# Designs tried in a protein design run: peptides against a protein of PDB entry 3MAZ. Part 86

Target 1, 99 residues: chain A of PDB entry 3MAZ
Amino acid sequence: VLNPMPACFYTVSRKEATEMLQKNPSLGNMILRPGSDSRNYSITIRQEIDIPRIKHYKVMSVGQNYTIELEKPVTLPNLFSVIDYFVKETRGNLRPFIC
Target 2, 99 residues: chain A of PDB entry 3MAZ as posed
Amino acid sequence: VLNPMPACFYTVSRKEATEMLQKNPSLGNMILRPGSDSRNYSITIRQEIDIPRIKHYKVMSVGQNYTIELEKPVTLPNLFSVIDYFVKETRGNLRPFIA

## One batch from the design tools (peptide; made by RFdiffusion4, then SolubleMPNN)

Design b2_p25_3_s3 (from b2_p25_3, 7 letters changed)
Fold by OpenDDE base, seed 3:
Structure b2_p25_3_s3 (fold): chain B 99 residues (1-99), chain A 25 residues (1-25)
Amino acid sequence: as target 1 above (99 residues)
Amino acid sequence: DEEEEEKELKELLEIEERWEKSAYD
């Protein structure tokens, strides 16, 4: 049984997520999608700081928490917190894609 | 104003650099 998912979660591929963000940047620049494994996920972002950049981050399900695979891993209690992390870390530059 | 915006951009670029050392999927 899966709990409610963040609004920016879409069952799309890496390619589709990229296209969604490129076609409608005004709707947000961050998407949560299924990872390569059953209970893992990936975050795709299109951040425009100096130039548009597409990046993909791995989010691993560990026990009852989730870990964002970074040099210094960040472990959070749920996927909503994962989205919140990216939003707060960038002070709002990253926003969940809502269509 | 101008200095503040430049400061914010620098911070965002530093965050991006830090995240670049991640395991992408």
Scores: peptide ipSAE 0.331, ipTM 0.787, DockQ to the pose 0.681
Fold by OpenDDE base, seed 1:
Structure b2_p25_3_s3 (fold): chain B 99 residues (1-99), chain A 25 residues (1-25)
Amino acid sequence: as target 1 above (99 residues)
Amino acid sequence: DEEEEEKELKELLEIEERWEKSAYD
């Protein structure tokens, strides 16, 4: 049985994710999408702190956990926690993209 | 207030800088 996925998860490419975020910024600025390899994912964000910036981060499946590939890797128990991490780190500036 | 907004902006920029080297194309 497949566990539920975060609401901001979409089976889209990097390009499609970028377009989604650009077209409807009011719906959120963070998307979780499939990585190039199975069980791996990518986070695409579009923040407008100073100017609009699109960035992508790897989320690697490690055992039964997930590691956000940052300079200092962050390992979390599930994808919901991954989304929560990005939201909390930015004090709510990052919001999951909800169609 | 203005002071709080500036503080928040600075924090966000610092986070962005921290994540920058890990971002990939």
Scores: peptide ipSAE 0.484, ipTM 0.867, DockQ to the pose 0.853; fails the geometry check
Fold by OpenDDE base, seed 5:
Structure b2_p25_3_s3 (fold): chain B 99 residues (1-99), chain A 25 residues (1-25)
Amino acid sequence: as target 1 above (99 residues)
Amino acid sequence: DEEEEEKELKELLEIEERWEKSAYD
């Protein structure tokens, strides 16, 4: 049994996550999903700043932490902090998808 | 107001541009 995961975590594919965000944008615009490898994850977002844009970010498990694969990597202690980073960085524009 | 909203949108676009230069999965 897995430890508690962020509310926006879903065991869905890249394509499925995209469809979820497109079908119900009012429920949020950020999903955490399993990566293609072991304990890695991916963040799928649908930001509608000027036009709708779907992006996918790698979240790599490194030791006891997680690193968001950005040009300037961000390392955080847990997945909850990863979600918090995206929310805070965008001042609330990104919100976890809750259904 | 409208001016503040424009500033917010600009900031979000800058963040998006920064994040674009990364490895996606």
Scores: peptide ipSAE 0.331, ipTM 0.788, DockQ to the pose 0.707
Fold by OpenDDE base, seed 2:
Structure b2_p25_3_s3 (fold): chain B 99 residues (1-99), chain A 25 residues (1-25)
Amino acid sequence: as target 1 above (99 residues)
Amino acid sequence: DEEEEEKELKELLEIEERWEKSAYD
């Protein structure tokens, strides 16, 4: 049993996440999903800045926190904060996928 | 405002570029 998860968390594969974002872009452009390893996750985004781009980022569970695997890693206390980071960093361009 | 939209676009592209090397398949 998982603790409460962000609304944009879905137990879907990379392929399914991509399809969800492409099919309903009006519902958001960011999905949190299970990673290949237990307790790790992945963020899949579909941004349409110049052209539509699908990208995936790793979110590693480290102790009681989570680290977004970026060039300069970002460590946050929970997955809600992870989602918040992506939203704020892009000034709202990234929005959690809510269906 | 066109000017504001332009700079926002620039910022987003810069962020995308920064994150590019960390994106994985």
Scores: peptide ipSAE 0.457, ipTM 0.862, DockQ to the pose 0.852; fails the geometry check

Design b2_p25_3_s4 (from b2_p25_3, 10 letters changed)
Fold by OpenDDE base, seed 1:
Structure b2_p25_3_s4 (fold): chain B 99 residues (1-99), chain A 25 residues (1-25)
Amino acid sequence: as target 1 above (99 residues)
Amino acid sequence: EEEERKKELEELRKIAERWEKSAFD
């Protein structure tokens, strides 16, 4: 059973996600998308600290939780928490892409 | 206010730098 997905989740490719973020930056700068594996996901962000930069991060399904593949992995109970993590860590700079 | 904005950007840079090591193509 697949629980509800975050509003910024889109069944798009890496390329499509990049295009979405570039085309409508005012709608947000973070997208959650399917990973290479059915149970894994990827986070694509477009931050403009100095200049716009697109980056991708892996979110691996581990048991009943999800782990953001960072140097120091962050394990969270659901995808909503994953999105929340990115938002909170950047104090709101990262915003879920809502269209 | 400007100083706060500067600090905010610096913090974002630090976070981005930390994440950079794990970013993938």
Scores: peptide ipSAE 0.633, ipTM 0.912, DockQ to the pose 0.859; fails the geometry check
Fold by OpenDDE base, seed 4:
Structure b2_p25_3_s4 (fold): chain B 99 residues (1-99), chain A 25 residues (1-25)
Amino acid sequence: as target 1 above (99 residues)
Amino acid sequence: EEEERKKELEELRKIAERWEKSAFD
């Protein structure tokens, strides 16, 4: 049996994730979703600093860990840590979308 | 205070800028 997934994980497409975040910004601004027919994942965020901005990041499964595809890649032990990283790195600006 | 809000915004922008340099998925 698979371990629990982060609460902000949804089996949705890039388009659907974007719509979810745009329609209900009060519920959070970060979604974890499956990669295209792969063991990898993607993070979709909607930050609203000056103007609303949608961004997508690759989260690659590497061995027992996960690597966030950044200019300087960040490798973490599990998806919960990935979500935590996004929250902490943005000092709470990003919050998991909970519907 | 407006000045404090400006500082907060600047901090958020710096963080966002770092992410904007990341590869788009």
Scores: peptide ipSAE 0.032, ipTM 0.571, DockQ to the pose 0.761; fails the geometry check
Fold by OpenDDE base, seed 3:
Structure b2_p25_3_s4 (fold): chain B 99 residues (1-99), chain A 25 residues (1-25)
Amino acid sequence: as target 1 above (99 residues)
Amino acid sequence: EEEERKKELEELRKIAERWEKSAFD
């Protein structure tokens, strides 16, 4: 049974996500999307510190949790927590894309 | 003012550096 998804989740491709973020940066800079495999996801961000940069991160479904693919992997209980982690870790620099 | 903004930017860059070492999709 699949629970409700975060508001920034969209069934879009990597390319489409990139275009969405570039076209409307005022609506947010982070999108959650389906990964290449079932039950896995990817996070696409457009972070602007010096210049706009697009990055993609893997979010793997592991048991009842989710692991963000980082040098030091981070495991969280649900996708809402994953989004929260990205927001808090960047101290608000990243915000979910809401259209 | 300028010093505080500069410190904030430095902190963001440090965070970005950690994320740069992540595995991409």
Scores: peptide ipSAE 0.032, ipTM 0.565, DockQ to the pose 0.760
Fold by OpenDDE base, seed 5:
Formats: C-alpha cells, structure tokens, sequence
Structure b2_p25_3_s4 (fold): chain B 99 residues (1-99), chain A 25 residues (1-25)
C-alpha cells in the first residue's frame, strides 16, 4: 500500500512538466515527477526573476529517506518534507504546481 | 516602492544563484 503523494506530484516526463509550468505559471512553478526507470524522483522548477529559467533536480531515495542532489546534499524523511524544503529555502518563491 | 522591489529582486537572485550552482537532473 502506497502513502499519499504531495499535491504537486504528477506522472509526467521532463518535457511535459516543462510545458505544464510554461502554460499555467499562475498555478505554481514546481513539479515533482518520477525518475526515469527508477525508484527516484525529480523536481522541475520554472523561476522568473529576469527571464524564465527551467531547472531540474534529482531527489534520490536513500534508505527510508530522500536526498536532494544539491551542491550540499540535503536529506529529508519524506517527499512532503522535500517539497517543504524547496518552498522554505526560496522564501516562497517556489510554490507547488496545483491544477 | 522602487527601492523595496529592487531589494526583493536582489534577495531572490541570491537564492536563485545558490540553486543554479547545484547539481541537476
């Protein structure tokens, strides 16, 4: 039995996630999606400070936790915490894409 | 407002810079 996933989780590809964020920027700018042929995940964001910028981050399953592949890796207990981290660290600049 | 907006953008740029330097998928 699988536990509930974050609201911004969608079973979409990197390309589809990019298109979703570009088409409806008012709905949010962050999507969680499955990794390719793996138990891991990826985060796709679209930040618009000077110009629109799309970025993708790896979220690796490590034991019972998840590690965000950043310059200084961050390990969290669940995917909800992962989403919270992106929101908190960017002081709300990143918001879950909800449609 | 102009000064406040400028300050906000600068802070966002600093945050964005940290993330852009990180590993990507």
Amino acid sequence: as target 1 above (99 residues)
Amino acid sequence: EEEERKKELEELRKIAERWEKSAFD
Scores: peptide ipSAE 0.031, ipTM 0.564, DockQ to the pose 0.739

Design b2_p25_4_s1 (from b2_p25_4, 10 letters changed)
Fold by OpenDDE base, seed 2:
Structure b2_p25_4_s1 (fold): chain B 99 residues (1-99), chain A 25 residues (1-25)
Amino acid sequence: as target 1 above (99 residues)
Amino acid sequence: MKAIDIGEDKKGLEEIGKAMEEKEK
């Protein structure tokens, strides 16, 4: 049984995600993509408050939850909450990329 | 098979939030 994924989820590589964000910044600046392992993910962002900066964050599946690999890790119940966290933590600066 | 890269950054989100707060002032 498949559960719905956030709209900003794409089965793309790090490079492809970067290119997507660079090509169409008006569509959003945050992509969720597969990680190295089947149940893990990565978040690629293109933040440009001052200059464009590409960053990649690990989202690890832990049991039924997900942990964002930050200096102070944050654990959330689902990927939608993960996306919400990125939006709220950055006060709306980050927005899911909707192609 | 397609190569999949992992994330490597652990900071920066808080700084973005702080910067946005400053812009709102």
Scores: peptide ipSAE 0.432, ipTM 0.795, DockQ to the pose 0.333
Fold by OpenDDE base, seed 1:
Structure b2_p25_4_s1 (fold): chain B 99 residues (1-99), chain A 25 residues (1-25)
Amino acid sequence: as target 1 above (99 residues)
Amino acid sequence: MKAIDIGEDKKGLEEIGKAMEEKEK
C-alpha cells in the first residue's frame, strides 16, 4: 500500500503543470510534481494577484522530511504539510489544483 | 539556463501573504 499523495500531486512536467494551471485557474493555482531527482519534488504555482506569475519551488527529500527551498528553508514532516505551508503562508491565495 | 522539471524560485510566498493581509484590512 502506497502512502497517499496530496490531491494536487500530478506526474507531470514543469511545462505540463504550467499549462494545467493556465488552462483552468479556477481549479487551483498550485501543483506538486516529481522533481528531476529521485525523491525530490517541485511545486509549480500560478499566482495572479496583480499579473500572472509562474514560479517553481524545489522540495527536497531529506531523511523522512521535506525541505522547501526558500530564501529561508522550511522543513516539514510530509508533503501534505508542504502543501499546507504554501496555503497558509499565502493566506489562502494559493490553493491546490484539483481537477 | 533554466532547469527543467525542477524548482528554482525561492521568493514570492511572503510577498503574496503580505499582499493578502493588506487586502484583508
Scores: peptide ipSAE 0.410, ipTM 0.789, DockQ to the pose 0.369; fails the geometry check
Fold by OpenDDE base, seed 5:
Structure b2_p25_4_s1 (fold): chain B 99 residues (1-99), chain A 25 residues (1-25)
Amino acid sequence: as target 1 above (99 residues)
Amino acid sequence: MKAIDIGEDKKGLEEIGKAMEEKEK
């Protein structure tokens, strides 16, 4: 039985994710997508506090957990927690893209 | 070129949070 994925997960490429966020910024500014490797993921964000900025972060599967590759890496138990981290760390600036 | 060849960002989240805190003051 497959476990559900976060609502902002889409099977899209880096380029496609960027285009999605640019096209409909009112729907959110954060997308979770497949990484280049099997159990890894990437998060694309479109932050626009001052000017729009596109960034891509790696989410690496490590054992049963996930590590967000930041200057100070953060390890969390599941992808839902990963999304929650991005939301809370940015005090709500980042919101999952819901299409 | 594939994403693996481009690399990924590792910074910026903390700055976003700090910027939001300043706006809330």
Scores: peptide ipSAE 0.421, ipTM 0.787, DockQ to the pose 0.360
Fold by OpenDDE base, seed 4:
Structure b2_p25_4_s1 (fold): chain B 99 residues (1-99), chain A 25 residues (1-25)
Amino acid sequence: as target 1 above (99 residues)
Amino acid sequence: MKAIDIGEDKKGLEEIGKAMEEKEK
């Protein structure tokens, strides 16, 4: 049983997430999914500014916060904020996948 | 059985934002 999660969270693998995003790009281009550790997560995106690009970012649970593993790591209080960060940082280019 | 996987990319978000800014000019 999980506490409330962002709408774009799915218990899927990296491969499945990629396939979901490829199949229905109109539904969004960002998925939050479980990481290798039950308390860690990954975000898979499918960006199409120039060509389709699939990327996977690590979201590490650190205490009660979450750190997005970027060149300059960003720590946020919850997964909703993590999703919000991805949206805002990309000026709305990334949108949560809602299925 | 369904397996879980981890992310590995660290780059790209800033570039996306910048590209969007340029596009909106």
Scores: peptide ipSAE 0.424, ipTM 0.790, DockQ to the pose 0.340

Design b2_p25_4_s2 (from b2_p25_4, 7 letters changed)
Fold by OpenDDE base, seed 3:
Structure b2_p25_4_s2 (fold): chain B 99 residues (1-99), chain A 25 residues (1-25)
Amino acid sequence: as target 1 above (99 residues)
Amino acid sequence: MKAIDIGEDKTGLKEIGEAVKKKEE
């Protein structure tokens, strides 16, 4: 049984995610996508407070939790919490891309 | 060789939050 995924999850490549965010910025600026490994993921964001900036963060599956690869790694219980972290940490600037 | 579809950025989130906070003040 496959558990539900966050609404901003898409089975797309880094390139495709970047293009999606650039083409429709009004739909959101954050995408969750598959990583290099089957149980790992990546977060692609398009921040534009000053100028457009594309960044890609690594989300590693560790046991039953997920760790966001930041300067100070953050471990969370599920992918929904991961998305919530990105939203709250940026005070709402990052919003999940809803197509 | 590192895969092209992974993530390697580790900074920037806190800076975004700080920038938003400044605009709210």
Scores: peptide ipSAE 0.509, ipTM 0.848, DockQ to the pose 0.337
Fold by OpenDDE base, seed 5:
Structure b2_p25_4_s2 (fold): chain B 99 residues (1-99), chain A 25 residues (1-25)
Amino acid sequence: as target 1 above (99 residues)
Amino acid sequence: MKAIDIGEDKTGLKEIGEAVKKKEE
């Protein structure tokens, strides 16, 4: 059984994700994409509190959970929770990119 | 060599939240 993926998941490269976010900022500013390994992912964001800023975070599959590679790593039970974390941590500044 | 498509940023999220919080004050 394959569980559904978050709506902001796209099978795109880092470059493509960046371009998507830059092209349509009104649709959201956060994309989940495949990482270097089959079970890992990356999250590309484009925030603009003052000026546009692109960043790419690593989400590692650890056992049955996922760890966001931050200075202080955060481990969550699923990818939906990972997306939720990014939204809540930024107080709504980051929103899933919905095409 | 650094992989092109992986993520390497580890900071910035908290700062975004703090900036938003500051505007709400």
Scores: peptide ipSAE 0.511, ipTM 0.850, DockQ to the pose 0.350
Fold by OpenDDE base, seed 2:
Structure b2_p25_4_s2 (fold): chain B 99 residues (1-99), chain A 25 residues (1-25)
Amino acid sequence: as target 1 above (99 residues)
Amino acid sequence: MKAIDIGEDKTGLKEIGEAVKKKEE
């Protein structure tokens, strides 16, 4: 049984996620999507403080937690917390894409 | 074959936050 997923989760590819964010920036700038082949995920963001920048972060399932693959990895209890981390760490600059 | 769909960036979030903070000052 699949637990509820964050509203910004979409079963899309990297390319599709990028296009979604570029086409409708007013709907948000962060998408959670399936990772490669496994129980992992990726987060695609489009920030535009100065110029638009697309980045893709890896979120790895580790036991019952999730680790964001950053220079200094961050482990959180669930995907909702992962999304919250991205929002808070960027002081609200990143917002979940709600289509 | 889904290598291109993974994430490889590891930096930038902290910098975004700092940039936002700077603009708020």
Scores: peptide ipSAE 0.516, ipTM 0.852, DockQ to the pose 0.350
Fold by OpenDDE base, seed 4:
Structure b2_p25_4_s2 (fold): chain B 99 residues (1-99), chain A 25 residues (1-25)
Amino acid sequence: as target 1 above (99 residues)
Amino acid sequence: MKAIDIGEDKTGLKEIGEAVKKKEE
């Protein structure tokens, strides 16, 4: 049983996440999903600043924290903070996908 | 074989924020 997860967490593949975001953009544009390892995750986003752009970011479990694999990695204490970071860093452009 | 179900992008977030900021100006 998983601990409480962010509302935008779905047990879906990369392909499925992409399809979800494309199908219902009004519900949000960011999904948290399982990574290749059970304790790691990926963030799939679909931003539309210019043209629709799909990207997939890696979120690695490091001890009890999580590191977002960016050019300058960002380490946060929990997945909720990870989601918050994506929202704030993009000035609200990214919003959790709520189905 | 490449693990296609993970994430590999490392850029773009800051650029999104910057673009939003620019549009708000």
Scores: peptide ipSAE 0.506, ipTM 0.842, DockQ to the pose 0.349

Design b2_p25_4_s3 (from b2_p25_4, 7 letters changed)
Fold by OpenDDE base, seed 4:
Structure b2_p25_4_s3 (fold): chain B 99 residues (1-99), chain A 25 residues (1-25)
Amino acid sequence: as target 1 above (99 residues)
Amino acid sequence: MKAIDIGEDKNGLKEIGEAVKKKEE
């Protein structure tokens, strides 16, 4: 049984995540999903500041923490903090997709 | 072949925040 996950976590593929975000943008623009490795994750976002842009970020499980693969990597204690980081870093532009 | 189901983007978050800030001014 999977431990509690952020509300925007869905067991979907990259393609499906993209479609979800495109179909219902009012529900949010950020999805956390499984990565290639069961221990890792990916975050798909759809920002719309100028034009719709889909991006996929890698979240690597490192020990008991998680590292967001950015130009300057950010390590956080849990996936909830990861989601929080995306929200805060984008000044609220990114919001968890809540179905 | 590229692993299409993972994430490969490494930038853009800061830029999003900056763009938001700019629009708020």
Scores: peptide ipSAE 0.469, ipTM 0.826, DockQ to the pose 0.354
Fold by OpenDDE base, seed 1:
Structure b2_p25_4_s3 (fold): chain B 99 residues (1-99), chain A 25 residues (1-25)
Amino acid sequence: as target 1 above (99 residues)
Amino acid sequence: MKAIDIGEDKNGLKEIGEAVKKKEE
């Protein structure tokens, strides 16, 4: 049985993710998507505290965990925790895109 | 060469949090 994916996971490209976030910002500003390599992912965010800014983060599958490629890498047990990290680290500013 | 469909940003999250904190004060 496959574990469920976070609600903000979409099988879209970087470009498509960006367009989704720009088109409906009220639905959220964070998307989890497939990475270029198997079992890896990317997270696209659209932050607009001052001006709209699109950023793309790498989430690497490491064993049974996932590492967010940050200046100080963060390793978490599952993708749900990864999403949670983005939400908490930004004090709720980032919210999963739900459509 | 840069792969366009991956992620390369490594910062900004903490800064977002700090900005939110400042606005709440």
Scores: peptide ipSAE 0.476, ipTM 0.836, DockQ to the pose 0.365
Fold by OpenDDE base, seed 3:
Structure b2_p25_4_s3 (fold): chain B 99 residues (1-99), chain A 25 residues (1-25)
Amino acid sequence: as target 1 above (99 residues)
Amino acid sequence: MKAIDIGEDKNGLKEIGEAVKKKEE
C-alpha cells in the first residue's frame, strides 16, 4: 500500500501539467508528477513575478529520501517536505495546485 | 536521448523568494 501523496500530485505528463497551470492559475502554480523512472518525480511550476515562466525540476529517489536536482541539491525525507521546501524557498509564491 | 517528461531546470527558486521579499519592503 502506497503512503499518502501530496495534494498537488497528479499522474500527468509535462505537457498536461503545463496546460493545467496555464488554464487555472488561481488554483495554484505547482504540480508534482511522475518522472521518467518509477520512483522519481518532476515538479512543474508556473511563476508570474515578472512574466509567466514555466520550469520543470527533477526529484530523485535516493534510498528512503528524495533529492531535488538544484544547483545545490537538497535532500529531504519525503515528498511532503519537498513541496514544503518549494513553498518556503519562494516565500509562499509557489502554492500547490489544488483541483 | 533525454526523456521529454523529465525536469532539467536547476535554478530560479531563490530568485523568486528574493523578488517576493523585495516586493514586501
Scores: peptide ipSAE 0.467, ipTM 0.824, DockQ to the pose 0.344
Fold by OpenDDE base, seed 5:
Structure b2_p25_4_s3 (fold): chain B 99 residues (1-99), chain A 25 residues (1-25)
Amino acid sequence: as target 1 above (99 residues)
Amino acid sequence: MKAIDIGEDKNGLKEIGEAVKKKEE
């Protein structure tokens, strides 16, 4: 039995994720998607503190944990924790996209 | 060669949080 994925996980490309966030900003501004290889993932965000900004972060599977590729990498035990980190670090500015 | 669908941004999260904090002041 595999653990469930976060609600904001979608099997979409970078381009498609960007379009989803742009079309329905009221549903959230953060999407988790498959990476280009193996057990890695990417997170696409669309924040708009001042103007809309799209960014794509890399989440690497390392052993049984996940590392967010930031200037100062952050390692967490599961993908739910990864999503939680993005929410808390931005004080709620980022919210999972729920369609 | 860099893959099109991977992530490459490494900054911005902390800045978002800080911007939110400033608006709360």
Scores: peptide ipSAE 0.473, ipTM 0.837, DockQ to the pose 0.336

Design b2_p25_4_s4 (from b2_p25_4, 11 letters changed)
Fold by OpenDDE base, seed 5:
Structure b2_p25_4_s4 (fold): chain B 99 residues (1-99), chain A 25 residues (1-25)
Amino acid sequence: as target 1 above (99 residues)
Amino acid sequence: MKAIDIGEDKTGLEEAGKAMKKLEE
């Protein structure tokens, strides 16, 4: 079954994602991208609460779910929920990058 | 060897939320 991907998903590298976020911060500050493994993903963010900070989080496929690799891992049912988690956890500080 | 395209950060989300909460107060 072919499922749609979140709007902030782009087939870009870590470097490219960083550049995208730096170039157009008004479009959002969070990108979902392919990981090194075909079933895994990474999320690149550019937060600027005080100063701009780039971070990259690992999103691992675990069975039918996805686990965000945090100090306290969070498992969610789909990638849309993963994006939603990042938005809600940061109280809107993170927003999906919509090009 | 560092993997170029994978994530490596594990912190910052909760702290960001807390910071935003303070701004909302």
Scores: peptide ipSAE 0.285, ipTM 0.766, DockQ to the pose 0.340
Fold by OpenDDE base, seed 3:
Structure b2_p25_4_s4 (fold): chain B 99 residues (1-99), chain A 25 residues (1-25)
Amino acid sequence: as target 1 above (99 residues)
Amino acid sequence: MKAIDIGEDKTGLEEAGKAMKKLEE
């Protein structure tokens, strides 16, 4: 049984995610995508605070939780919480890409 | 051979939040 995934999850590559965000910035600026390992993920963002900046973060599956690879790692219970963290931490600057 | 797409960034979230906070004030 597959649990539901966040709306901003797409089975795309780093390159494809970057292109999606650049092409349609009005639809959001954050994409969750598969990582190198089937249980790991990556998040691609396109922020425009000053100038457009593309960044990629690692989300590692650890047991039943997920750890966002930051200077100070953050562990959360599910991918929905991961997306929520990115939104709240940036005070809404990041919004899930909804196509 | 399939390319490996991994994340490399570890900073920027807090800075973005602070920038947004200033805009909200």
Scores: peptide ipSAE 0.301, ipTM 0.766, DockQ to the pose 0.328; fails the geometry check
Fold by OpenDDE base, seed 4:
Structure b2_p25_4_s4 (fold): chain B 99 residues (1-99), chain A 25 residues (1-25)
Amino acid sequence: as target 1 above (99 residues)
Amino acid sequence: MKAIDIGEDKTGLEEAGKAMKKLEE
């Protein structure tokens, strides 16, 4: 049983996510995807502040919460909150990729 | 055997936010 996932979640690889973001930047610049195992995730982003930059962040399942692996880790209650954090922290620079 | 697919970056979000803030001012 899979609970509802954020709209920007896709069962794609790192490479596929990168290609999706590069191909259709107008649809958003952030993708949530499966991580190293069934309970972990990764977020691929493509920012264009100065120059186009692709980055990949780890979102680790910790108990019933999720921790974004940053220099200062951030723990949130669900994946929707994780996406919200990325949007807010970047002041709207990041937007979920909606296809 | 499929390779491990995990994220590696840990920085950039705060910097991006600061950059956006600067552009808004």
Scores: peptide ipSAE 0.295, ipTM 0.763, DockQ to the pose 0.323
Fold by OpenDDE base, seed 1:
Structure b2_p25_4_s4 (fold): chain B 99 residues (1-99), chain A 25 residues (1-25)
Amino acid sequence: as target 1 above (99 residues)
Amino acid sequence: MKAIDIGEDKTGLEEAGKAMKKLEE
């Protein structure tokens, strides 16, 4: 059984993700990518609230869930929920990068 | 393992939300 990944998931490096977001900001500003460890992921964002700022968050696989490494960690049931969290928490400021 | 590919930021989401809320008011 193949579980689909969020549309903003790309098998790219931190550097490549940054370049993608910088090159086409109109397509979105959030990318989900493979982490350094198996079953873990990273999310790269490029926010332009005041000035462009690149940030990278860790999404750790914990059992059947995923934990976003924030000051106050947030655990969610799947990667789609993780993306949704980033969108909602930022009130739409973050949008999945779709190319 | 590639250390450069990890995520290390832990803040900014709430701040972004607050900023957006202010713009909507």
Scores: peptide ipSAE 0.290, ipTM 0.772, DockQ to the pose 0.341

